Peptides against a protein of PDB entry 3H8D. Designs and how they scored, part 29

Target 1, 122 residues: chain A of PDB entry 3H8D
Amino acid sequence: DMKRQQRFFRIPFIRPADQYKDPQNKKKGWWYAHFDGPWIARQMELHPDKPPILLVAGKDDMEMCELNLEETGLTRKRGAEILPRQFEEIWERCGGIQYLQSAIESRQARPTYATAMLQNLL

## One batch from the design tools (peptide; made by RFdiffusion4, then SolubleMPNN)

Design b1_p10_8_s2 (from b1_p10_8 with K4D)
Fold by OpenDDE base, seed 4:
Structure b1_p10_8_s2 (fold): chain B 122 residues (1-122), chain C 122 residues (1-122), chain A 10 residues (1-10)
Amino acid sequence: as target 1 above (122 residues)
Amino acid sequence: as target 1 above (122 residues)
Amino acid sequence: SWLDPYYVFP
């Protein structure tokens, strides 16, 4: 298998309650995704008023993006793609390492680039 | 210009607040889209606890799907595509005809298949 | 956007 390209994305979201409010009253969240090849490996959601959501493939498939990368159109969306570190910095701040580690230990995590990197780190 | 294919889609959504609740506590909304060829003409959102959202091209571009049809992956998503009448029935119930008419009269609507059909109807 | 958590999650 050829090494899959690791690609990272970020898009904003507005809560439904804020959708049609004046800009000053729209509280913006941020949706992050790590794609390991065509499929998502990690997802993260920053909320303006609640704890971040951390999601990892295998464990959280039901709450994560179900589309492959091409289907999302993210690669064609200007400003959506981000650097690996731009994802990892937030991931780490939010406790993502520990979250993924726990998913591995519980055998809930699907093997991904992210799990492999963590295994190498430990 | 060849006649553009009119295609309609529906997908569910769960509010962020309900995302990780038990199924019985997840209140499901529904996102509807009418694509006139590659681009969206109308969008509609059914909410479990607030009035429906009606959106029309030209007027509401900032709140509507910004991706072309291919980019959405909707054509590859099982169960997403619906019949025209499945969209129109809800659209009509929610006051979509009047909404689009007002957008036309205010010169905010971008010409689409939907605007043309309404013009023929009136 | 249709990809916001509002739309993405079934």
Scores: peptide ipSAE 0.086, ipTM 0.472, DockQ to the pose 0.122; fails the geometry check
Fold by OpenDDE base, seed 1:
Structure b1_p10_8_s2 (fold): chain B 122 residues (1-122), chain C 122 residues (1-122), chain A 10 residues (1-10)
Amino acid sequence: as target 1 above (122 residues)
Amino acid sequence: as target 1 above (122 residues)
Amino acid sequence: SWLDPYYVFP
């Protein structure tokens, strides 16, 4: 069986409340996604005014992208796709390793490439 | 066993003969590398004044980077790492698929991620 | 979350 492709994406977002404000009043957030094949495995958000949001498949499915990768259009959005390390660097700084580990230990995490990799790091 | 990470790099180069010429007379070439784990699997060069150079492990080892990935410093060079598709797009346009296929058929190619992927495309 | 999938991905 062919191994699932691991693909990573990053897109800026503006909060709905800021959408119609002047450009200088639109505070940019950053949305990150790790897709393990067609489905999201990890999601992460950087906000200008609150702590980062970390999400992992299984535990946080309801707060994560429910679209498969093809449906998102991310693969067709110029500049959206990023290198694995570009995701992982932010993930690590935001405490993603600890978050995912806790999700695994609590049996909340769905098995993914991410859970497998963490288990290989331990 | 952990799967080898596939990493791709691109760096510009100036021909030695152009090194001391004025900037407008320095014709930029582009060097591309695919590393299958620590070792190079494919290498590719775009030149301003001659055909592209395609190289695959096994067949062209003597013309390719003999350094392991860590030794190259590529992973620490800002802007050097590229997405797989950024390599593959150029590889395809330069006839890389045919080149690699021929190397496989002639039993010159060393088994790599690239040879495996091509065999899965056939 | 500030990010709604339907907001980000029309």
Scores: peptide ipSAE 0.069, ipTM 0.427, DockQ to the pose 0.303; fails the geometry check
Fold by OpenDDE base, seed 2:
Structure b1_p10_8_s2 (fold): chain B 122 residues (1-122), chain C 122 residues (1-122), chain A 10 residues (1-10)
Amino acid sequence: as target 1 above (122 residues)
Amino acid sequence: as target 1 above (122 residues)
Amino acid sequence: SWLDPYYVFP
């Protein structure tokens, strides 16, 4: 069978209070998504002034993207798609490996490409 | 001299985690602004899962809209403008009167239409 | 608050 395509996306966000300020006063956050085929495997929110939020499929489904990739329109959003390493670099810096590992060990994680790769790594 | 026009606006916002969910799973917040002429006098943020944020000119300038009304584009944003009472109802329920009064008493508030009205009321 | 919800750019 064909392997599922791994695709990564990022879009910025700002706080409501910062929307109508000079650009230099807007603190930009970032929303990240890793899609394993049509379904999200990992989600990450990088905030300017609080800890990052890490989410993994199975464990955090209620807080993650519930649309399939095609439904999101991310593939059609200019500049949204990023390189795998662009996601992984942030993921790793945020403790994503430990987070996903714990989710696997607790049997909370839904098996994905991400869980498989981690299991191969460890 | 002509009195400054009092105009009120509201725009919704959502959490990053809720952007790609079914509508029923999106928890909507609201950003409110009271403009006394070209400059904001009061700002309010209504959150779905935390206390409201109240901001008054002078005291909270660094956290408020720093653009004049024309620069915001709010007057050109369909559905953004609201009735005065639509703002005041929320403001009052959120304790805005007390908040503004305290800002006046502490000499933090910049004189605005809002401060003047409150002083007439009390 | 630093925990404010965010508006995601469309």
Scores: peptide ipSAE 0.067, ipTM 0.578, DockQ to the pose 0.070; fails the geometry check
Fold by OpenDDE base, seed 3:
Structure b1_p10_8_s2 (fold): chain B 122 residues (1-122), chain C 122 residues (1-122), chain A 10 residues (1-10)
Amino acid sequence: as target 1 above (122 residues)
Amino acid sequence: as target 1 above (122 residues)
Amino acid sequence: SWLDPYYVFP
């Protein structure tokens, strides 16, 4: 739905394994989310020492944010909200287009703004 | 087109009449723009002492930015690019929805992302 | 499982 608000967020994270290490040994990653209305449509994790993780709604629901947007508090977290392009540029560089396309082709993706846009593009 | 990039910008301005006044007498306004792909779709001006100016492509072309996005240098101006919601919230408060609707109904609006979204909403 | 946003950096 074009009428639904598309909002994007980025927050840094530390791996659970690094959680209790000295700060110098806490490796920083980046967590990205795209919300199509109240629900997450895409999620992405950049990591310091492994390939990025890409996730799309429908296919990867159990690995994605389970909270609706309001529940996350992300709109209340200063600096967390980012420009659509700031999400998309990383998504593209990480192979997100191909990932989403495959999820659509395999009938694993739940329809979202992202699937609709991609299907318009392809 | 959903495939076109929607980008939004805000920059402060001073009225031409205030251009050569002492700084204390230069009233600050705000210039807003929505670009649908390379071309402006909506423009808005907040003013310190008069009602906001709302403009939509097709109807108000002669009063709007005539440059394509690349030509404006807005993408190269630090801090100018804003979140879609930062544009839309002001647009809505200024009566932009009704303004655009009227332009559509009167057949004055050039089709853009904004017109398409509104028509989906109405 | 996904990374809980509540365990992110300040």
Scores: peptide ipSAE 0.066, ipTM 0.446, DockQ to the pose 0.182

Design b1_p10_8_s3 (from b1_p10_8 with K4D V8L)
Fold by OpenDDE base, seed 2:
Structure b1_p10_8_s3 (fold): chain B 122 residues (1-122), chain C 122 residues (1-122), chain A 10 residues (1-10)
Amino acid sequence: as target 1 above (122 residues)
Amino acid sequence: as target 1 above (122 residues)
Amino acid sequence: SWLDPYYLFP
């Protein structure tokens, strides 16, 4: 059902190797998620020193968050939720449109709000 | 150089969602690594409730350990190092031979000790 | 990732 609530989240992470370094030496990454209702539709990881990771439902299920939204506790984590555009801006910059498009064309993508929106644009 | 030391490691992990559960309710996964000298050649993750993840250098670099062996601290972690066969037995059971073979055939695999050994077997 | 094996390292 495409009437599911679309929610977007972002949380920082520190690499384990940096966790004991001085604050100025902890390089932060950013974990992004798009939940189409209770389940993740897109995931994105920004790293300080490697290319971004883009993940889409159906294709990348094993690498994506396996928890439903409630199980993640993200809805209860102050400052975790972001605006749709705050996700999409980064997604676009990282080539997310092309990534998802390729997943659709190869029939690897599971239908989600994200696939529907993309197909409406094309 | 194929004279690099081959070292194998295994460490357990608990899913974040389980970290606060009672001990009996913490489902453990297992992280496996093959280091060809200082750099990872193969990585494998066993999960209690999803298929194993197989990763090979060249193809899966972004998903694999980015740290060199020394940076991981694995050499200093008591009980982390395992025998080659302890890795290979699991690797074989998880379809690792076919996975690496496909990566070689598609020219996605970086040459490592693992690719060399496989090519010697075939 | 929630299952990032990097978290296994000290």
Scores: peptide ipSAE 0.097, ipTM 0.665, DockQ to the pose 0.200
Fold by OpenDDE base, seed 1:
Structure b1_p10_8_s3 (fold): chain B 122 residues (1-122), chain C 122 residues (1-122), chain A 10 residues (1-10)
Amino acid sequence: as target 1 above (122 residues)
Amino acid sequence: as target 1 above (122 residues)
Amino acid sequence: SWLDPYYLFP
């Protein structure tokens, strides 16, 4: 059912090894999630010291959030929820369109709102 | 230099979403690491609700610990360090031999103590 | 990831 609500979230993370360092030495990453209804469709991780990680449902399930949206508590975390475009802009910049497209073509991607929208675009 | 010290570690983890649940509802996972000198060679994650994850250097770098051994603080965590066999037994049970072998054959594995030992075995 | 074992390090 593609009538599911699409919700997007972002949370910062600092590696524990950096937690007690001076602020200038705390490398801040960003964790992004797209939930298609209760289940994650896309996940993205921005790191200060390595390439961004793109993950899509079906292909990367083992590396993605296994919790449903309610279990994550993201909807209860002030400032975590973001606009669709705030996710998509970063996703695009990281090559997410091509990544998801490749996952679709290889039949690794599970159908989600993201796959449907991309297939509508192309 | 295969004369590097081989050190193995295990730490339990509970998902943040379960941190404040009752103990019976806190699903406990186990994170394992093999360090070949200062750098990780193998990583393994046992989950209570999903298949084990096996990771090998070279192939899975983006999903593995990016910290050197000193930066992890593992050597300073009481009870974290384990015997080689304590790692290897779980690694074998999870299909780690075949996983690493496939990574070697596909030329995805970075040479480590683990790859050398496996190639000595086979 | 925020669920990554990295968050177990001191």
Scores: peptide ipSAE 0.104, ipTM 0.673, DockQ to the pose 0.209
Fold by OpenDDE base, seed 4:
Structure b1_p10_8_s3 (fold): chain B 122 residues (1-122), chain C 122 residues (1-122), chain A 10 residues (1-10)
Amino acid sequence: as target 1 above (122 residues)
Amino acid sequence: as target 1 above (122 residues)
Amino acid sequence: SWLDPYYLFP
Protein backbone atom coordinates (compact mmCIF):
# COMPACT_ATOMS: atom_id res chain seq x y z
CA ASP B 1 0.00 0.00 0.00
CA MET B 2 1.94 2.92 -1.33
CA LYS B 3 -0.64 5.18 0.22
CA ARG B 4 0.87 4.48 3.62
CA GLN B 5 2.55 7.43 5.19
CA GLN B 6 6.32 7.22 5.28
CA ARG B 7 7.69 8.62 8.51
CA PHE B 8 11.21 8.78 9.81
CA PHE B 9 12.60 9.19 13.29
CA ARG B 10 15.90 9.63 15.04
CA ILE B 11 16.73 9.50 18.72
CA PRO B 12 20.03 9.56 20.55
CA PHE B 13 21.17 6.94 22.98
CA ILE B 14 23.93 6.69 25.52
CA ARG B 15 25.64 3.48 26.44
CA PRO B 16 24.99 2.29 29.96
CA ALA B 17 28.64 2.68 30.84
CA ASP B 18 28.44 6.32 29.87
CA GLN B 19 25.20 7.16 31.63
CA TYR B 20 26.81 8.68 34.67
CA LYS B 21 29.75 10.29 32.97
CA ASP B 22 29.99 13.97 32.32
CA PRO B 23 28.22 15.03 29.14
CA GLN B 24 31.49 15.55 27.36
CA ASN B 25 32.49 12.00 28.12
CA LYS B 26 29.29 10.42 26.89
CA LYS B 27 29.63 8.80 23.52
CA LYS B 28 26.31 9.35 21.85
CA GLY B 29 24.84 6.92 19.40
CA TRP B 30 21.89 7.45 17.11
CA TRP B 31 18.92 5.24 16.47
CA TYR B 32 17.01 5.73 13.22
CA ALA B 33 13.74 4.27 12.06
CA HIS B 34 11.69 4.32 8.90
CA PHE B 35 8.04 3.46 9.33
CA ASP B 36 6.00 2.44 6.33
CA GLY B 37 2.58 3.09 7.73
CA PRO B 38 2.27 1.62 11.20
CA TRP B 39 5.14 -0.83 10.84
CA ILE B 40 8.87 -0.38 10.66
CA ALA B 41 10.53 -0.89 7.31
CA ARG B 42 14.14 -0.04 8.14
CA GLN B 43 16.17 0.52 11.26
CA MET B 44 19.65 1.94 11.54
CA GLU B 45 21.98 2.44 14.45
CA LEU B 46 25.04 4.65 14.48
CA HIS B 47 27.62 4.01 17.13
CA PRO B 48 30.64 6.05 18.08
CA ASP B 49 32.89 3.02 18.34
CA LYS B 50 31.59 0.29 16.06
CA PRO B 51 30.22 -0.14 12.54
CA PRO B 52 26.70 1.00 11.79
CA ILE B 53 23.94 -1.52 12.11
CA LEU B 54 21.45 -1.77 9.28
CA LEU B 55 18.24 -3.71 9.61
CA VAL B 56 15.41 -4.31 7.17
CA ALA B 57 11.94 -5.71 7.61
CA GLY B 58 11.59 -9.39 6.87
CA LYS B 59 15.25 -10.15 7.25
CA ASP B 60 15.88 -8.61 10.63
CA ASP B 61 12.47 -8.53 12.27
CA MET B 62 13.69 -10.06 15.50
CA GLU B 63 16.33 -7.41 15.93
CA MET B 64 14.13 -4.49 15.01
CA CYS B 65 11.46 -2.56 16.81
CA GLU B 66 8.46 -4.81 17.16
CA LEU B 67 6.17 -1.99 18.24
CA ASN B 68 3.90 -0.29 15.79
CA LEU B 69 4.44 3.39 15.33
CA GLU B 70 1.74 4.39 17.76
CA GLU B 71 3.12 2.12 20.46
CA THR B 72 6.58 3.65 20.21
CA GLY B 73 5.40 7.09 21.18
CA LEU B 74 7.81 8.51 18.62
CA THR B 75 5.08 10.62 17.11
CA ARG B 76 4.69 12.28 20.48
CA LYS B 77 8.38 12.77 21.10
CA ARG B 78 9.44 16.28 20.27
CA GLY B 79 12.35 16.43 17.91
CA ALA B 80 12.30 12.74 17.09
CA GLU B 81 10.74 12.98 13.66
CA ILE B 82 13.05 13.80 10.78
CA LEU B 83 12.76 14.42 7.09
CA PRO B 84 13.04 11.53 4.66
CA ARG B 85 16.33 12.79 3.31
CA GLN B 86 17.75 13.03 6.81
CA PHE B 87 17.29 9.30 7.05
CA GLU B 88 18.22 8.43 3.48
CA GLU B 89 21.45 10.36 3.53
CA ILE B 90 22.72 8.32 6.44
CA TRP B 91 21.24 5.12 5.06
CA GLU B 92 23.13 5.57 1.83
CA ARG B 93 26.38 6.40 3.59
CA CYS B 94 26.05 3.28 5.67
CA GLY B 95 25.63 1.06 2.62
CA GLY B 96 21.91 0.69 3.05
CA ILE B 97 21.17 0.40 -0.64
CA GLN B 98 23.45 -2.57 -1.03
CA TYR B 99 22.23 -4.10 2.21
CA LEU B 100 18.61 -3.89 1.18
CA GLN B 101 19.38 -5.07 -2.33
CA SER B 102 21.08 -8.15 -0.97
CA ALA B 103 18.15 -8.81 1.30
CA ILE B 104 15.81 -8.63 -1.68
CA GLU B 105 17.98 -10.89 -3.79
CA SER B 106 18.20 -13.44 -1.00
CA ARG B 107 14.42 -13.24 -0.63
CA GLN B 108 14.77 -12.19 2.98
CA ALA B 109 13.28 -8.73 2.67
CA ARG B 110 9.62 -8.16 3.27
CA PRO B 111 8.13 -5.90 0.62
CA THR B 112 7.92 -2.35 1.91
CA TYR B 113 8.05 1.15 0.58
CA ALA B 114 11.81 0.86 0.82
CA THR B 115 12.01 -2.27 -1.31
CA ALA B 116 9.67 -0.75 -3.86
CA MET B 117 11.77 2.38 -4.16
CA LEU B 118 14.91 0.36 -4.62
CA GLN B 119 13.28 -1.78 -7.26
CA ASN B 120 12.36 1.41 -9.05
CA LEU B 121 15.92 2.62 -8.85
CA LEU B 122 17.62 -0.53 -10.16
CA ASP C 1 42.11 -18.85 28.73
CA MET C 2 40.06 -21.49 30.43
CA LYS C 3 41.04 -19.95 33.73
CA ARG C 4 38.62 -17.13 33.06
CA GLN C 5 35.68 -17.04 35.36
CA GLN C 6 32.40 -18.05 33.77
CA ARG C 7 29.55 -15.91 35.03
CA PHE C 8 25.92 -15.85 34.06
CA PHE C 9 23.25 -13.21 34.45
CA ARG C 10 19.55 -12.74 33.88
CA ILE C 11 17.46 -9.61 34.01
CA PRO C 12 13.84 -8.98 33.10
CA PHE C 13 12.67 -6.38 30.66
CA ILE C 14 9.35 -4.86 29.79
CA ARG C 15 8.44 -3.62 26.35
CA PRO C 16 7.96 0.11 26.10
CA ALA C 17 4.34 -0.35 25.16
CA ASP C 18 3.79 -2.22 28.40
CA GLN C 19 5.66 0.15 30.69
CA TYR C 20 2.59 1.95 31.89
CA LYS C 21 0.23 -0.98 31.96
CA ASP C 22 -0.84 -2.68 35.12
CA PRO C 23 1.63 -5.30 36.28
CA GLN C 24 -0.66 -8.09 35.21
CA ASN C 25 -0.74 -6.69 31.71
CA LYS C 26 3.01 -6.34 31.34
CA LYS C 27 4.53 -9.04 29.21
CA LYS C 28 7.90 -9.67 30.74
CA GLY C 29 10.87 -10.76 28.70
CA TRP C 30 14.17 -12.07 29.95
CA TRP C 31 17.67 -11.13 28.96
CA TYR C 32 20.44 -13.64 29.62
CA ALA C 33 24.18 -13.28 29.34
CA HIS C 34 27.17 -15.56 29.66
CA PHE C 35 30.46 -13.82 30.32
CA ASP C 36 33.70 -15.63 29.68
CA GLY C 37 35.96 -13.52 31.79
CA PRO C 38 35.33 -9.86 31.11
CA TRP C 39 33.69 -10.36 27.73
CA ILE C 40 30.36 -11.77 26.71
CA ALA C 41 30.34 -15.18 25.09
CA ARG C 42 26.61 -15.76 24.64
CA GLN C 43 23.47 -13.70 24.87
CA MET C 44 19.91 -14.90 24.90
CA GLU C 45 16.60 -13.09 24.93
CA LEU C 46 13.26 -14.62 25.78
CA HIS C 47 10.18 -12.81 24.63
CA PRO C 48 6.58 -13.46 25.48
CA ASP C 49 5.38 -13.05 21.92
CA LYS C 50 8.22 -13.95 19.57
CA PRO C 51 10.89 -16.60 19.15
CA PRO C 52 13.91 -16.55 21.40
CA ILE C 53 16.95 -14.70 20.21
CA LEU C 54 20.29 -16.44 20.48
CA LEU C 55 23.54 -14.62 19.97
CA VAL C 56 27.13 -15.81 20.10
CA ALA C 57 30.41 -13.97 20.21
CA GLY C 58 32.10 -13.49 16.87
CA LYS C 59 28.97 -14.05 14.84
CA ASP C 60 26.67 -11.61 16.56
CA ASP C 61 29.01 -9.10 18.18
CA MET C 62 27.15 -6.10 16.84
CA GLU C 63 23.88 -7.26 18.33
CA MET C 64 25.30 -8.26 21.68
CA CYS C 65 26.38 -6.35 24.73
CA GLU C 66 29.54 -4.50 23.85
CA LEU C 67 30.30 -3.61 27.45
CA ASN C 68 32.72 -5.62 29.48
CA LEU C 69 31.34 -7.25 32.57
CA GLU C 70 32.48 -4.50 34.87
CA GLU C 71 30.91 -1.83 32.71
CA THR C 72 27.52 -3.53 32.75
CA GLY C 73 27.16 -3.26 36.49
CA LEU C 74 25.61 -6.72 36.48
CA THR C 75 27.97 -7.87 39.20
CA ARG C 76 26.52 -5.16 41.38
CA LYS C 77 22.90 -5.83 40.53
CA ARG C 78 21.26 -7.90 43.20
CA GLY C 79 19.55 -10.97 41.86
CA ALA C 80 21.01 -10.66 38.39
CA GLU C 81 23.62 -13.37 38.66
CA ILE C 82 22.45 -16.93 38.09
CA LEU C 83 23.95 -20.38 38.20
CA PRO C 84 25.49 -21.85 35.07
CA ARG C 85 22.76 -24.44 34.76
CA GLN C 86 20.09 -21.76 35.00
CA PHE C 87 21.51 -20.34 31.81
CA GLU C 88 22.32 -23.62 30.10
CA GLU C 89 18.91 -25.11 30.65
CA ILE C 90 17.28 -22.27 28.77
CA TRP C 91 20.05 -22.17 26.19
CA GLU C 92 19.50 -25.81 25.36
CA ARG C 93 15.74 -25.43 25.18
CA CYS C 94 16.15 -22.56 22.78
CA GLY C 95 18.34 -24.57 20.44
CA GLY C 96 21.54 -22.95 21.57
CA ILE C 97 23.69 -26.00 21.00
CA GLN C 98 22.71 -26.20 17.37
CA TYR C 99 23.00 -22.47 16.95
CA LEU C 100 26.50 -22.36 18.34
CA GLN C 101 27.51 -25.45 16.43
CA SER C 102 26.41 -23.85 13.19
CA ALA C 103 28.32 -20.71 14.04
CA ILE C 104 31.44 -22.77 14.62
CA GLU C 105 31.03 -24.71 11.41
CA SER C 106 30.52 -21.52 9.44
CA ARG C 107 33.62 -20.09 11.10
CA GLN C 108 31.63 -17.21 12.49
CA ALA C 109 32.02 -18.02 16.17
CA ARG C 110 34.83 -16.53 18.17
CA PRO C 111 36.47 -19.12 20.37
CA THR C 112 35.12 -18.89 23.90
CA TYR C 113 34.48 -21.13 26.83
CA ALA C 114 31.19 -21.97 25.18
CA THR C 115 32.75 -23.08 21.92
CA ALA C 116 35.32 -25.12 23.80
CA MET C 117 32.68 -26.91 25.81
CA LEU C 118 30.70 -27.70 22.71
CA GLN C 119 33.77 -29.01 20.96
CA ASN C 120 34.31 -31.27 23.93
CA LEU C 121 30.77 -32.50 23.71
CA LEU C 122 30.73 -33.31 19.99
CA SER A 1 18.98 -5.46 27.10
CA TRP A 2 19.71 -2.04 28.49
CA LEU A 3 21.31 -1.34 25.14
CA ASP A 4 18.09 -2.08 23.35
CA PRO A 5 16.71 0.96 21.56
CA TYR A 6 13.37 0.08 23.08
CA TYR A 7 14.51 1.73 26.27
CA LEU A 8 14.74 4.99 24.39
CA PHE A 9 11.04 5.03 23.75
CA PRO A 10 8.82 7.10 26.07
Scores: peptide ipSAE 0.090, ipTM 0.675, DockQ to the pose 0.214
Fold by OpenDDE base, seed 3:
Structure b1_p10_8_s3 (fold): chain B 122 residues (1-122), chain C 122 residues (1-122), chain A 10 residues (1-10)
Amino acid sequence: as target 1 above (122 residues)
Amino acid sequence: as target 1 above (122 residues)
Amino acid sequence: SWLDPYYLFP
């Protein structure tokens, strides 16, 4: 339960249209994930040309990573793992607290470490 | 306006976890797109292990292809382009009519060729 | 989708 390991990851992505352009014309996005044990609890996507996408388990399952943590290979990808605060800092800036809170209140959020922490905080 | 060319595309995708497996263990998904002129009007994703994802312009912009048709390279990808009915048949089976109708009624759908056709039909 | 960041996974 709350003994599950919390792990956080970030990987960049380049738009398909930019992948073969010169480096100066590649606009990098960032994909963030919070895994509560083997399964994703939160996902966040930073884009150069659109608002951040915030996603929480239960509410946004169809848009979130469907792979368990081991299947993603993220634990084996050099430089992918980040510290909890490196995720939370961006999450907060992007309105993640309000987003998750609304998902909880609407009964859309699946219980996770993230929901538990927020409900302790509020 | 309604003189814009309607073009439809389909491309397969393999889950990252499956990409290096033996062919028998690769579960193929399908990505569908309807472009109304240069911009996407509808998107649909068929998955081997979850329900179809239906997306319509205006409502689901953040989840849909952000590239214009030319930027996607789909027009240059051999075998990607499909007939209108090849898209519509799957769209109908997946509940696309009801999905788009609800988006129109909730004032979430951006006017497109798809909304116009549906509003003529209903 | 081919636009999905999942395609960056090893």
Scores: peptide ipSAE 0.093, ipTM 0.668, DockQ to the pose 0.221

Design b1_p10_8_s4 (from b1_p10_8, 3 letters changed)
Fold by OpenDDE base, seed 3:
Structure b1_p10_8_s4 (fold): chain B 122 residues (1-122), chain C 122 residues (1-122), chain A 10 residues (1-10)
Amino acid sequence: as target 1 above (122 residues)
Amino acid sequence: as target 1 above (122 residues)
Amino acid sequence: SELLPYFVFP
């Protein structure tokens, strides 16, 4: 849907195992979100010590942000919002296109801007 | 077209009349560009001393950036690229939606991401 | 099971 704003965010996160360690012992990951209008379409986590995690709406809803965009406060958090390309570059590098394609083909993905764009590209 | 990247840029400009004045006498305007893939779709100028200028592809080609995105060097200029919303907020405030709509209705606008989105909204 | 990061609200 062309009407809906596509907005992208990135914030650092600390692993649960590290959250009570001294600052120097906290390994920082990166949490990425793509919001298609008010609802998340894609989520991605870059970890320092394991492969990236990719998540797409419909398929991975239980593992993804359940808050609508307004509830997250991300729009008000300085430094959180990023350019579409800042998200897409990493998404592509992580194999996100293939991941989303597979979710579409298996009929697991919910229709979003992400699925629409991919289906236009294929 | 969903395939094409939508990228937005903003750079300051100095009026021709001010370009040889002392720095304190140079009034800075703001130049905005929306690129739909390699080609500009919308352009906008904020002036300190006159109304904003709005330009849309097809209608205003002779007054708009004639370089493709790669030729502009904007993708390499630090601080030039901006979020879609940073463009759209100003575009909307300047009456850009009405301007583009009029260009579409008069059949002057070239089809772009901008026209497609607007036609989905109307 | 994957764990979600905690949001730091402004």
Scores: peptide ipSAE 0.049, ipTM 0.454, DockQ to the pose 0.286
Fold by OpenDDE base, seed 2:
Structure b1_p10_8_s4 (fold): chain B 122 residues (1-122), chain C 122 residues (1-122), chain A 10 residues (1-10)
Amino acid sequence: as target 1 above (122 residues)
Amino acid sequence: as target 1 above (122 residues)
Amino acid sequence: SELLPYFVFP
């Protein structure tokens, strides 16, 4: 249902291995989420020392946020919500379009707002 | 190190609260960034309905872009990069000189190209 | 998970 609210979020993260290091040794990454209604459709992680991670629903469920939007508390976290373009800009630059398209073609992607938008674009 | 490349960028933004409104109800602001090498030194936001926001590294880290320059993709966004004076003109008019000076005097500012230039000016 | 958010999810 394309009537579902599309919401995007960004939060910083540190690597689990760094969580107990001194602050100067904690390298910050960025975690991005696109929620299509209550469920995540796309997830993206920018890391300080490795390539971005792109994840799409259906294909990468086991590596993505498994909490529904309400359970995440993201809607209640000040500064977490971002504009669609703030997500899409990074998504596009990281090759997200091709990644999602490939997931669709391989029948791995769960239909989401993102898959629909991509199919409209193409 | 003053040998670092100084690069300036400007992009439009809309308020998070307006993100889901009709286009005619989205008021556009402007986001400015000064990167001293890979890291942001100054950030500035011009809003259609409130005073400008000035931010300097060290003092306002939590409110500033925490992505390094490469992660932002700004260098690859056509039309985003602006001339130094295009940043400085607005910065100065918004009281940025005094803001940064005050941050230096209060020992809140992280040393950057901006702090160095200001100290040369004064 | 490969990341630890700066907050704990509820």
Scores: peptide ipSAE 0.035, ipTM 0.314, DockQ to the pose 0.375
Fold by OpenDDE base, seed 4:
Structure b1_p10_8_s4 (fold): chain B 122 residues (1-122), chain C 122 residues (1-122), chain A 10 residues (1-10)
Amino acid sequence: as target 1 above (122 residues)
Amino acid sequence: as target 1 above (122 residues)
Amino acid sequence: SELLPYFVFP
């Protein structure tokens, strides 16, 4: 069912090593999530000190958010929800299209809205 | 106002370094929080590889949860909320009474339900 | 990624 609501979120995070430092020394990362209905389809992490991490459902489940959308509380976090394009722009910049494509071709990706849209794009 | 609702929560966390490992290699920590009304009064972290971390409002604000209770989503996370004693037992085992006492005496602790109760205990 | 305590999702 690709008619599920597609919702996107972004929240900052601080590295554990920095959590007890002064604010100026806490390097902020960014955590992105795409939920296809209640379940995450894509996750992306922008880190201050390493390359972006791209994760797709099926392939990377063990590394992705384990909670359904409602359990995350993201929908109730002011400023957390973002527009689809706000996610996609970064996703594309980070090579997400190729990453997801590879996951599909290797039969690692679980079918989601994201996989379906990619298959329309290509 | 010490008549605010006292609520306690516990959630697991995985170290960032372990987040991409196999489940058996992900060492779980435990994050505890005491909310005095909408705001956190005490936080406690049990780590698999280092001593417990105790944090009290006022003294450790920069290291503690920055969100009010509703923003955390903890109240909506199944199994997250715990009984007061479930928190206090661990708090006491970790030396929390002494930690908070020291924070009070050094004028670092913000007055909370926790500080008030301690002052009744001592 | 699995939860860090400071994330909005408990």
Scores: peptide ipSAE 0.052, ipTM 0.509, DockQ to the pose 0.319; fails the geometry check
Fold by OpenDDE base, seed 5:
Structure b1_p10_8_s4 (fold): chain B 122 residues (1-122), chain C 122 residues (1-122), chain A 10 residues (1-10)
Amino acid sequence: as target 1 above (122 residues)
Amino acid sequence: as target 1 above (122 residues)
Amino acid sequence: SELLPYFVFP
């Protein structure tokens, strides 16, 4: 059901070694999530010193958020919610379209808003 | 000055990918710190899926806590402070004695309570 | 190394 609300979130994270450093010396990572209704559809992690991590529902369930949206508390975390394009811009830069496409073609992707949109785009 | 207070701390950390999983699926890491007075003398990180990280003052300053003890807030974090032996037991298991010894011999270690104790032990 | 695959969320 594509009537589900699409919501996007971003939160920073720090390496343990950098937790107690001056702000200028903290190499910040970024955790992104796309929720298609109550459940996560896509996850993305940007790391300062390694390649991005892309994850899609169905294929990468074991490595993704296992909580429903309300359980995460993200909707109540100030500054966490972002606009769809704020997620999509980074997703595209990281090769997310190709990643999701491959997951669809291999029949590993669970149907989500993201898979539906990509199928209509291609 | 070996009259400085020796204080030890331990805090857990989680991978971003595991943050929103059930507790049973969260692979927890552990961050340890030894403060010799206001400044860190030793740091140690236990990771679920990679070798331990050992760090000593002088040699590994760039990878260690850069804040003084009071700035960290560790003394005010409930459950963070541990007994000396709780740190030393893990330090020994991880090969910390040999690591610090090598740092002393290579003249990379800054003099601390830890270096003094090891020199008297050997 | 400073490179760690594990993180702490704020």
Scores: peptide ipSAE 0.032, ipTM 0.636, DockQ to the pose 0.072

